# Designs tried in a protein design run: peptides against a protein of PDB entry 5JNO. Part 42

Target 1, 112 residues: chain A of PDB entry 5JNO
Amino acid sequence: MVAKFQPPPEYQLTAAELKQIVDQSLSGGDLACRLLVQLFPELFSDVDFSRGCSACGFAAKRKLESLHLQLIRNYVEVYYPSVKDTAVWQAECLPQLNDFFSRFWAQREMED

## One batch from the design tools (peptide; aimed at target 1 R34)

Design b1_p29_7_s1 (made by RFdiffusion4, then SolubleMPNN; from b1_p29_7, 11 letters changed)
Fold by OpenDDE base, seed 4:
Structure b1_p29_7_s1 (fold): chain B 112 residues (1-112), chain A 29 residues (1-29)
Amino acid sequence: as target 1 above (112 residues)
Amino acid sequence: SLSDEVLEQLIEEARRAAEAYEEAVRRAE
């Protein structure tokens, strides 16, 4: 068995902080999306940190990485234990995250 | 799936979060 995932300090939420987000959420999928916004605001910004880095790309910052998703899932599990089941996570949360993230950037591109 | 209204709310929240982040970055430079 693998040890319980521990988030990096910069992404550590207190019980009160998580509770506040949960209170605003209507479902596990909604909670997942709100956690994405609160934990990773940089994923929604136009700030380019890849300047001068040939190995980095602007497109990379507009993608949800496995580490982001795993961290979000761990927090969602606190109030929605059913997402521990991969089938439930892939049916109830992951599609909402991808749809939300894609719609955000699609809309942003239309406004630019 | 999430309703269109909820998604629009989330998108607006994300926009505000991004703006706050960008402002923090600019302030730190």
Scores: peptide ipSAE 0.688, ipTM 0.943, DockQ to the pose 0.943
OpenDDE base, seeds 1, 2, 3, 5: peptide ipSAE 0.685, 0.687, 0.686, 0.684; ipTM 0.942, 0.943, 0.942, 0.941

Design b1_p29_7_s2 (made by RFdiffusion4, then SolubleMPNN; from b1_p29_7, 13 letters changed)
Fold by OpenDDE base, seed 1:
Structure b1_p29_7_s2 (fold): chain B 112 residues (1-112), chain A 29 residues (1-29)
Amino acid sequence: as target 1 above (112 residues)
Amino acid sequence: MLSEEVLERLIREAREAAEEYERRLREEE
């Protein structure tokens, strides 16, 4: 039988940790970007990141996935409850997340 | 300000989303 899964501590912010990030944030979109970096540093690595399976050599892709976004959104909702509305989330947070992520990799490509 | 109970609930929901993410990641391996 397979043992029960335990999520990595990096995804489990305490109330105090979240408050600290919020205090550093200028807006819901800014908070979302800060959470992106804090929760998923592997998305910003030049080295292939293997998670869960060292033997098969699985490498995580540098892509924002729906469940990345859902996790971020859940934390953002704590202090910006308006993002519970999908239209608000799409207008205020998603563009900033995409811009931040895209610009990061664009800059890295220029440094090659 | 949000109550402690609401904050804890939302954090829990975020953790559940993280668990789902990790599950999906394993399925894609």
Scores: peptide ipSAE 0.106, ipTM 0.628, DockQ to the pose 0.036
OpenDDE base, seeds 2, 3, 4, 5: peptide ipSAE 0.084, 0.079, 0.086, 0.092; ipTM 0.605, 0.592, 0.597, 0.609

Design b1_p29_7_s3 (made by RFdiffusion4, then SolubleMPNN; from b1_p29_7, 16 letters changed)
Fold by OpenDDE base, seed 1:
Structure b1_p29_7_s3 (fold): chain B 112 residues (1-112), chain A 29 residues (1-29)
Amino acid sequence: as target 1 above (112 residues)
Amino acid sequence: MLSEEVLERLIEEARKAAEEWERRRKREE
């Protein structure tokens, strides 16, 4: 049996912080995307962040890793328990995250 | 899928968050 996932301290949101994000969100998918921004702003930067982050290990640039997705899902589940079902997570949240993330970088590439 | 308007706002928020992160990182180095 898998032990409960514990976010690293730098990714631990208080109840108040999470509520603020939720209050700005229109859906589980929207919440997931907002959590992505709030938890991992470095993923939207051109700056190399791999240096000094042994806990993250190797991370491909402009790619959402399993750790990122797991952390986001953990928080989304608090207000959208249905995403505990993997099928729901894959239908309602993952497509939104991927679309948002890809569009962000596609836009940035057009600016170069 | 999220509306284009929501996505546009999210992208802007992400841009700002990244810039803030970069500034913070530079101060720490």
Scores: peptide ipSAE 0.697, ipTM 0.942, DockQ to the pose 0.946
OpenDDE base, seeds 2, 3, 4, 5: peptide ipSAE 0.697, 0.697, 0.698, 0.695; ipTM 0.942, 0.942, 0.943, 0.942; seed 4 fails the geometry check

Design b1_p29_7_s4 (made by RFdiffusion4, then SolubleMPNN; from b1_p29_7, 13 letters changed)
Fold by OpenDDE base, seed 2:
Structure b1_p29_7_s4 (fold): chain B 112 residues (1-112), chain A 29 residues (1-29)
Amino acid sequence: as target 1 above (112 residues)
Amino acid sequence: SLSEEVLQRLIEEAREAAERYEERKREEE
């Protein structure tokens, strides 16, 4: 039997915390992006990147991993149950997450 | 897709979150 995904304690949002994020969100895609910022601020920081591989210039922490996406999806499903359908998740949330994340770093690179 | 206004707001929020994260990491050193 496949075990249900359970987030680590540091990524457990209370009902009040989740509601606050939802109240600020205009759509499922918007909610997904706000959850990304709230749960994983390290993905938007230069700290880990500067400590990463100098040769390859890539830090694993500048990529959205499966565990990040699964955790975000679990919370989005609470208020947008339709994202339980993979096709809906891939159409409504995943493109927005990728676009937001990519544009963030593209803009930062232009400003630095 | 998200509007440009929403995206820019998200980017600003992410920037602020990153700054707070970096500050915490400096304090832990």
Scores: peptide ipSAE 0.706, ipTM 0.945, DockQ to the pose 0.952
OpenDDE base, seeds 1, 3, 4, 5: peptide ipSAE 0.705, 0.704, 0.706, 0.704; ipTM 0.945, 0.945, 0.945, 0.945

Design b1_p29_8 (made by RFdiffusion4)
Pose (drawn by RFdiffusion4):
Structure b1_p29_8 (pose): chain A 97 residues (1-46, 62-112), chain P 29 residues (1-29)
Amino acid sequence: MVAKFQPPPEYQLTAAELKQIVDQSLSGGDLACRLLVQLFPELFSDRKLESLHLQLIRNYVEVYYPSVKDTAVWQAECLPQLNDFFSRFWAQREMED
Amino acid sequence: PVDFDLKPLTPEQREEAITRALETLESMH
């Protein structure tokens, strides 16, 4: 309807790059976590799993798991797994010391 | 244009952040 959306260049993946991540993914949720690591490593250094970030990941995930276009599928599979992956990463870091 | 409001990492920091995150992801399987 309205416009062409493209992510910033630093978050743009080629089709080849996307296919490779998918090939290693066990599920839609795993794909979503791998995409979080690839696209947003700054989020893991010294939360900001904010809406624009999550939507970018969802857009990539939908290329190969089109049922994720249904918000209920996104909320049932991918979104809990992303938040639990992120929580677990940070708790692991908190516990190192 | 979209702004994700993130600070950039050096190449070394980026590689460390990716390794750490992937180790966490593998342990969750």

Design b1_p29_8_s1 (made by RFdiffusion4, then SolubleMPNN; from b1_p29_8, 12 letters changed)
Fold by OpenDDE base, seed 2:
Structure b1_p29_8_s1 (fold): chain B 112 residues (1-112), chain A 29 residues (1-29)
Amino acid sequence: as target 1 above (112 residues)
Amino acid sequence: MLDYGLAPLSPEEREAAVRRALEVLESMR
């Protein structure tokens, strides 16, 4: 028996919040990117992630990890059930997420 | 407990990050 994915409360979107994001989305891949932004704005912030531990020098890396992607996929699935198929997820959503995320930071790097 | 490894932003910092991110996303359309 596989446990149902339960995000922490701070990452739990209401139906209304999710609907709002969906209404702004043009596709499943676009929805995935918008969810990425809304759920994990920290990944797009210039704020130093090491603020929590200056002593150890630890800094969170700005990268998309499997845990982030899993949460996004679960939300996308609500409106695009086809992403339950890994092949569809890899063809429609993952490339969009990776391209968007990479482009964002590439652009930011050029601005600095 | 699931740990996404992100430090929380202030509301103002969040708004700024979201705005910049969406600008890039929309430029890709």
Scores: peptide ipSAE 0.676, ipTM 0.917, DockQ to the pose 0.806
OpenDDE base, seeds 1, 3, 4, 5: peptide ipSAE 0.675, 0.675, 0.674, 0.675; ipTM 0.916, 0.916, 0.917, 0.917

Design b1_p29_8_s2 (made by RFdiffusion4, then SolubleMPNN; from b1_p29_8, 16 letters changed)
Fold by OpenDDE base, seed 2:
Structure b1_p29_8_s2 (fold): chain B 112 residues (1-112), chain A 29 residues (1-29)
Amino acid sequence: as target 1 above (112 residues)
Amino acid sequence: MLDFNLAPLSPAERAAAVARAQAVLDSML
């Protein structure tokens, strides 16, 4: 089951905005990844890292947390109702999200 | 209002982050 909640305005997509992303998507998993990019670009930015603790130089870990995933799932289910089934979500969307996110930062690490 | 604990990006910073991320995603498809 997918829990419904009202996110802050920054994470609220209009029907038109969501449809535009859907039209570019090849599958539910692809849609999930595209939503991740559009909703949470901060997770892919070096700027957030540079804004870390000035005293210790430590930056918070970039992670796909439960609230991020829940919001993405809420949008995906609009066009792919099957993801309301947790087994489908875990088989079709979560692996692609995690692989994409991990690959992104693995590449960034190798560039340094 | 839920807190996602992310520092907001400027429009330019956002565009740059999206472009880089989307490029990686495109390479996986």
Scores: peptide ipSAE 0.658, ipTM 0.914, DockQ to the pose 0.754
OpenDDE base, seeds 1, 3, 4, 5: peptide ipSAE 0.656, 0.657, 0.657, 0.658; ipTM 0.914, 0.912, 0.913, 0.913

Design b1_p29_8_s3 (made by RFdiffusion4, then SolubleMPNN; from b1_p29_8, 12 letters changed)
Fold by OpenDDE base, seed 2:
Structure b1_p29_8_s3 (fold): chain B 112 residues (1-112), chain A 29 residues (1-29)
Amino acid sequence: as target 1 above (112 residues)
Amino acid sequence: MLDYNLKPLSPEERAEAVARALAVLESMR
């Protein structure tokens, strides 16, 4: 028996909150990207990125991790049940998530 | 408890991050 994925309370969206994000979305992939922003805005912040380690020069790298993607997928499934199929998730959502995330930080690096 | 390895932003920092991110996303449309 596998326990159902249960996000922490701070990442639990109400139906109304999710609907608001959906209303702004053009597709399942677009919805996934918007969920990424709303659920994990820290991934797009310069605050921790700029801080890093002054002693060793290490900068905390922003990455999309499995836990992020799993949570996003759970919400996307509410309005796009087809993403329950891994092939659909990998074709429709993951590429857009990766492209968006990569583009964001590529642009930020050019601005600095 | 699930750990997503990020400390929450302040409301102001959150708003700024969201705005910048959405601007990029919308530019891709």
Scores: peptide ipSAE 0.680, ipTM 0.911, DockQ to the pose 0.808
OpenDDE base, seeds 1, 3, 4, 5: peptide ipSAE 0.679, 0.679, 0.677, 0.677; ipTM 0.911, 0.911, 0.910, 0.911

Design b1_p29_8_s4 (made by RFdiffusion4, then SolubleMPNN; from b1_p29_8, 14 letters changed)
Fold by OpenDDE base, seed 4:
Structure b1_p29_8_s4 (fold): chain B 112 residues (1-112), chain A 29 residues (1-29)
Amino acid sequence: as target 1 above (112 residues)
Amino acid sequence: MLDFGLKPLSPEERAAAVARALAVLDAMR
């Protein structure tokens, strides 16, 4: 038996929703980034960022976790089956995801 | 339910977050 990853209902995209995101995407890596935004908008919100540790003053660090990446990869695979190959995923999607996420927060930190 | 330790956003907060994120993404193109 092959274990199938099943996202929770709150992260389940319909075919139409996914198609819309795909139509806006220029590449598999771009699709991955757009999926990151649409599936996990909380990672890009200032609401929790401002709630830094009252004791230490450190802003809550937002991180891309393995579960985030796995869910995104599952959706990307629908239209880009080649990302089933881990080497392709690591070469085409992960760098763009990391660069995008890092750039976003770097800019936000500079604006405040 | 996956718990990532983040509070859910209101519809308005969600829209704002998405818009800001996509703006950065588009600027990287």
Scores: peptide ipSAE 0.679, ipTM 0.919, DockQ to the pose 0.710
OpenDDE base, seeds 1, 2, 3, 5: peptide ipSAE 0.678, 0.678, 0.678, 0.678; ipTM 0.918, 0.919, 0.918, 0.918

## One batch from the design tools (peptide; aimed at target 1 E17 P41)

Design b1_p30_1 (made by RFdiffusion4; failed a check: the pose's geometry)
Pose (drawn by RFdiffusion4):
Structure b1_p30_1 (pose): chain A 97 residues (1-46, 62-112), chain P 30 residues (1-30)
Amino acid sequence: MVAKFQPPPEYQLTAAELKQIVDQSLSGGDLACRLLVQLFPELFSDRKLESLHLQLIRNYVEVYYPSVKDTAVWQAECLPQLNDFFSRFWAQREMED
Amino acid sequence: SRDEEIDALLAEIDELLAEARAWKEEKLEE
C-alpha cells in the first residue's frame, strides 16, 4: 500500500545468503536465532531486542515460513525462542566470571 | 526440542559471532 521498505545495507542479505542460513536451520525458531546472530552481532558484545530488530528478523523468516505472517505463529514459535536464546547467551556470559 | 536447538546453536556461538562480525564489516565497507 504505502512504500518500499528495505533494511539498511548492513542488514541486507542476498537471496543466496538467506537460502544458506535456511538450509542449516532446524525450524523457524532456529532460523530466527541464526538470523539474530548473523544480522546483529553488536547485540552480543559489550535488552535491545527491540521491535525494529525483531521485525527485520520476522520479515526474513517469513520468506521461507509464510505461516509466520500470522502473529500468533510468530509469538508461539519464533519470538519465545529468540528471547530465550538471547537470555541464555547473556546468562552464560554473566556466569563466565 | 526448542531447548535442544538453542543449546546446539549456543555451543557454536563464538565462531558464528566472529564470522557475523567479519561479514558485517564487509557490508560497512560497501

Design b1_p30_1_s1 (made by RFdiffusion4, then SolubleMPNN; from b1_p30_1, 14 letters changed; failed a check: the pose's geometry)
Amino acid sequence: SPQEEIDRLLADLDAMLEEAKAKRAEKLAL

Design b1_p30_1_s2 (made by RFdiffusion4, then SolubleMPNN; from b1_p30_1, 14 letters changed; failed a check: the pose's geometry)
Amino acid sequence: SPQAEIDALLADFDALLAAAKAKLAEKRAL

Design b1_p30_1_s3 (made by RFdiffusion4, then SolubleMPNN; from b1_p30_1, 11 letters changed; failed a check: the pose's geometry)
Amino acid sequence: SMQDEIDRLLAEIDALLEQARAKRQEKLAE

Design b1_p30_1_s4 (made by RFdiffusion4, then SolubleMPNN; from b1_p30_1, 14 letters changed; failed a check: the pose's geometry)
Amino acid sequence: SPQAEIDRLLADLDALLAAAKAARARKLAE

Design b1_p30_2 (made by RFdiffusion4)
Pose (drawn by RFdiffusion4):
Structure b1_p30_2 (pose): chain A 97 residues (1-46, 62-112), chain P 30 residues (1-30)
Amino acid sequence: MVAKFQPPPEYQLTAAELKQIVDQSLSGGDLACRLLVQLFPELFSDRKLESLHLQLIRNYVEVYYPSVKDTAVWQAECLPQLNDFFSRFWAQREMED
Amino acid sequence: SSREAAMTPEEKEAREKALATLHEMNEEAA
């Protein structure tokens, strides 16, 4: 309806890059976590799993798991897994010391 | 990938740690 949305260049993936991540993904949630790592490594250095970031991941996930267009599927499968992956990463880091 | 090639050293290190966490979670799930 309104405009063409494109992510910033630093977060743009080629179709080939997206296909490769998908090929290694076990599920929609795993794909979502792999995309979080590939797209936003700055989120893992010294939370900001904020809405724009999550929507970008969702947009990529939907290319191969179109049922994720249903917000209930996103909330049931991908979103908890992203948050738990992120929480677990940071707790593991907290506990190193 | 183009995104990985553009990463700083710190981002590469953080990426490796995040992938290790994801690998552990997948092993537990299997």

Design b1_p30_2_s1 (made by RFdiffusion4, then SolubleMPNN; from b1_p30_2, 15 letters changed)
Fold by OpenDDE base, seed 4:
Structure b1_p30_2_s1 (fold): chain B 112 residues (1-112), chain A 30 residues (1-30)
Amino acid sequence: as target 1 above (112 residues)
Amino acid sequence: SRLEAAYSPEQRAAAARAEAVLAEMEEMAA
């Protein structure tokens, strides 16, 4: 028996919190993007965590990692069970996430 | 929300910008 995935405490949403995000969402892909913003605000920040610390490793903060995507997918599945199918996830959610994240940073780069 | 309450001012500003980008995408997809 495989243990159920449990997100870290800082990324644990209650049913009510998730419902609020769902109520604001127009689709599964839209929900995924909203979850990205709510769960991982650090990915949208210009703050350099490693600044002033030579012992701190460099992190590519402008990159969506597998863990981020897995956590988002787990929550999206609650209201859109079809994304359990990898093909559906890759067609309906991943493109929207990547487009959204890319647009955000492209826009920020031009505004700076 | 609980998560939003934990944001720094900079994170809140970043989140607002992110929400604006998302809104633009939603409008384009409509």
Scores: peptide ipSAE 0.484, ipTM 0.877, DockQ to the pose 0.750
OpenDDE base, seeds 1, 2, 3, 5: peptide ipSAE 0.480, 0.482, 0.480, 0.480; ipTM 0.875, 0.876, 0.875, 0.875

Design b1_p30_2_s2 (made by RFdiffusion4, then SolubleMPNN; from b1_p30_2, 15 letters changed)
Fold by OpenDDE base, seed 4:
Structure b1_p30_2_s2 (fold): chain B 112 residues (1-112), chain A 30 residues (1-30)
Amino acid sequence: as target 1 above (112 residues)
Amino acid sequence: SAIEAAYTPEQQAAAARARAVLEELRAEAA
């Protein structure tokens, strides 16, 4: 028996909250991108970790990790069950997520 | 949402910019 997916409390959305995001979404891929912003705002912010520690020189990595993608996929599956198929997920959602994330940071670098 | 309620001001601004980028992508695809 496969255990039901349970997201960590800090990344848990109610049915109403998820529905609200779905209502704004045009597709599964679009929904995935909106979930990325909703669940992980820290991936889009420029937090200066070194501000508190000049010796650290730590720079936050701007990348999508497996856990981020897994959480997003699980929510997308609620309204788009077809993404349970890995081929569909890789064709419809992953490219949009990567393009969106890359476009965001490319523009931010130009503005800075 | 509960998650959004916990956003810092900087995260709120970042999220707004991210949503704007997404809208741009939508417009380009339309």
Scores: peptide ipSAE 0.619, ipTM 0.922, DockQ to the pose 0.840
OpenDDE base, seeds 1, 2, 3, 5: peptide ipSAE 0.618, 0.618, 0.615, 0.613; ipTM 0.922, 0.922, 0.920, 0.920

Design b1_p30_2_s3 (made by RFdiffusion4, then SolubleMPNN; from b1_p30_2, 15 letters changed)
Fold by OpenDDE base, seed 4:
Structure b1_p30_2_s3 (fold): chain B 112 residues (1-112), chain A 30 residues (1-30)
Amino acid sequence: as target 1 above (112 residues)
Amino acid sequence: SSIEAGYTPEQQAAAARARAVLDEMLAERA
């Protein structure tokens, strides 16, 4: 028996919170993108953590990591069970996530 | 949401901008 995946507390959504995001979504891919924003606002922020702590040397990365994608997929599966199929996830959600994230940072880089 | 309550002002602004970009993308597809 495989242990149930449990998100860290900072990434735990209640049923009501998830429902609100679902109600705003038009598709599984849209839901995935909205979850990305809701769960990981730090990925869209210009704040450099290293600026506040010279000793830690941490630099924020502008990339989607496996953990981010796995967490998002777990929530999307609640309302779109078909994404349990990797082929569906890769066809319906991953391209939209990547396009959205890339577009966001491309636009931000060109803004004054 | 409980998660949003922990956002810094910068994170809140970033999230708002991100949602705007997403809405624009969806509008272009429609």
Scores: peptide ipSAE 0.609, ipTM 0.905, DockQ to the pose 0.862
OpenDDE base, seeds 1, 2, 3, 5: peptide ipSAE 0.608, 0.608, 0.607, 0.606; ipTM 0.904, 0.904, 0.904, 0.903

Design b1_p30_2_s4 (made by RFdiffusion4, then SolubleMPNN; from b1_p30_2, 13 letters changed)
Fold by OpenDDE base, seed 1:
Structure b1_p30_2_s4 (fold): chain B 112 residues (1-112), chain A 30 residues (1-30)
Amino acid sequence: as target 1 above (112 residues)
Amino acid sequence: SAIEAAYTPEQLAARERALQVLAEMEAERA
């Protein structure tokens, strides 16, 4: 058995905070993208990259890691229990997350 | 939220850009 996934304190959302995000969301996939923005602003900021570890490389900060995805999925499941099914998560949420994240950085790279 | 309160000006600008991209995606699906 695997212990219940518990997010770090800095990524905790209250029921009210989550509800606010849900109210703005059109679907589980859309909710996932909104959670990405809310929980991980560091993934969208170039300033954070410049402040990061030079030895680790900045490129790593422009990738969605398993921890990010697990945290998002954990919250999405609260209102969209169907994403507990991995097939649903992979079909409905992951493509939207990847597309969103990719589009964001593609746009930023064109502006820079 | 507590998370939003901790945002730097740069992060807020990035958030706005991110939400704009998301709005574009939502419009495409509608």
Scores: peptide ipSAE 0.604, ipTM 0.886, DockQ to the pose 0.742
OpenDDE base, seeds 2, 3, 4, 5: peptide ipSAE 0.604, 0.601, 0.599, 0.597; ipTM 0.887, 0.885, 0.884, 0.883

Design b1_p30_3 (made by RFdiffusion4)
Pose (drawn by RFdiffusion4):
Structure b1_p30_3 (pose): chain A 97 residues (1-46, 62-112), chain P 30 residues (1-30)
Amino acid sequence: MVAKFQPPPEYQLTAAELKQIVDQSLSGGDLACRLLVQLFPELFSDRKLESLHLQLIRNYVEVYYPSVKDTAVWQAECLPQLNDFFSRFWAQREMED
Amino acid sequence: DASREEKLAKYATEIAQALETLQEMNDEAA
């Protein structure tokens, strides 16, 4: 309806780059976690899993798991897995010391 | 994209750690 949305260049993936991540993904949730690592490594250094970030990941995930267009599928599969991956990463870091 | 490549090179350690965490979760789920 309204406009062409494109992510900032630093978050743009080629179709080839997206296909490669998907090929290594075990599931839609795993794909979502791999995309979080690839797209937003600054989120893992010294939470900001904020809405624009999550939507960008969802947009990529939907190219290969179109059922993720259903918000219930996104919330049932991908979103808990992203949050738990992120929580676990940070707890692991907190515990190193 | 050059800016993405530069960002990824800067955060290589954090990327490795995040991927290790994801691998541990996948092993547990297996």

Design b1_p30_3_s1 (made by RFdiffusion4, then SolubleMPNN; from b1_p30_3, 17 letters changed)
Fold by OpenDDE base, seed 1:
Structure b1_p30_3_s1 (fold): chain B 112 residues (1-112), chain A 30 residues (1-30)
Amino acid sequence: as target 1 above (112 residues)
Amino acid sequence: NPLKAARLARHAEAIARALEVLEEMQEMAA
């Protein structure tokens, strides 16, 4: 099981905000994807990447990290308690998250 | 939260594009 993590306020959702996202979601996996977009929009933007330091080489990474996934899972669990089971999380949510994230950037690369 | 609002505003276009991709995935999986 993934331990609960308390993020900074800018990464927190109120009950009302979470409910709105849930109302738009078709499944736990779909909810996870929508949470990914709303909680971490910087992962889908070129804005932060274009501001990288040319001298030091410090650049943002386009990767789904364990911390991102943990925060998403914490919210998904509120409405889909079954994802507390790691096997369920890995079967129902992680594949959709990875596919969604990959498809997004694949599409962006084709547009560039 | 002002930081949250600013972050969402800064990435509004990216959010819109991401949701479009998600909807396309849903249509293909239906």
Scores: peptide ipSAE 0.713, ipTM 0.954, DockQ to the pose 0.888
OpenDDE base, seeds 2, 3, 4, 5: peptide ipSAE 0.710, 0.711, 0.711, 0.710; ipTM 0.953, 0.953, 0.954, 0.953

Design b1_p30_3_s2 (made by RFdiffusion4, then SolubleMPNN; from b1_p30_3, 22 letters changed)
Fold by OpenDDE base, seed 1:
Structure b1_p30_3_s2 (fold): chain B 112 residues (1-112), chain A 30 residues (1-30)
Amino acid sequence: as target 1 above (112 residues)
Amino acid sequence: NPLKRARLERHREAIERALAVLEQMQAERA
């Protein structure tokens, strides 16, 4: 079972907000993807990347990190308690998250 | 939360594009 992580308030969802996302979701995996978009829209945006440090050349990395996944899982398990089981999380949610994230940026890169 | 609202608004276009990709993937699975 993944440990609970308490995010900053700007990453917290109210019961109503979470329910709205759930109502739009077809499955636990789909819910996870929708949560990814709503919780971390920066990961899908060019806005922050265009602001790279001019002095040091730093560019933000576009990655799904364990902390992102942990927070998403915390919300998914509210309506899909089975994802508390790591095997279920890895079978139902992680593949969809990774595929979705990769697909998104693959398409964007092909447009360039 | 004002920070949350501001962040979502700043990335509105990205959110819309992301959801469009997700919908397309769902259509492919169906």
Scores: peptide ipSAE 0.725, ipTM 0.957, DockQ to the pose 0.862
OpenDDE base, seeds 2, 3, 4, 5: peptide ipSAE 0.725, 0.723, 0.725, 0.723; ipTM 0.957, 0.956, 0.957, 0.957

Design b1_p30_3_s3 (made by RFdiffusion4, then SolubleMPNN; from b1_p30_3, 18 letters changed)
Fold by OpenDDE base, seed 2:
Structure b1_p30_3_s3 (fold): chain B 112 residues (1-112), chain A 30 residues (1-30)
Amino acid sequence: as target 1 above (112 residues)
Amino acid sequence: NPLKEARLAAHREAIERALAVLDEMREEAA
């Protein structure tokens, strides 16, 4: 049994904020991707890179971690209870999250 | 939450770019 992760307030969404994102979403997978952006915008930003090692140019690899996915799933479940089933989560949400995240950074690499 | 708002503001450009990519994916899947 996976316990619900309780993030600090700066990573929490109000009911109104969640509803706004849902209203912009076409599916559970789409909702998951939009939640990824809104909850963890730093995963899509180079702002932290400039704060890192400018001398060596080292940047930590951007990864979707289990904790990110767990929090996203918790919110998706509110409007799509079927994702409580792991098989549904793996079929409907995880592939879209991974594809979206990979596509974003693949495009960024081409622009650099 | 002021910390949340500050964080979102700091990454607004990245958010917009990410959502643009997502919208492109939507259009391709339609």
Scores: peptide ipSAE 0.712, ipTM 0.954, DockQ to the pose 0.909
OpenDDE base, seeds 1, 3, 4, 5: peptide ipSAE 0.711, 0.711, 0.710, 0.711; ipTM 0.954, 0.954, 0.954, 0.954

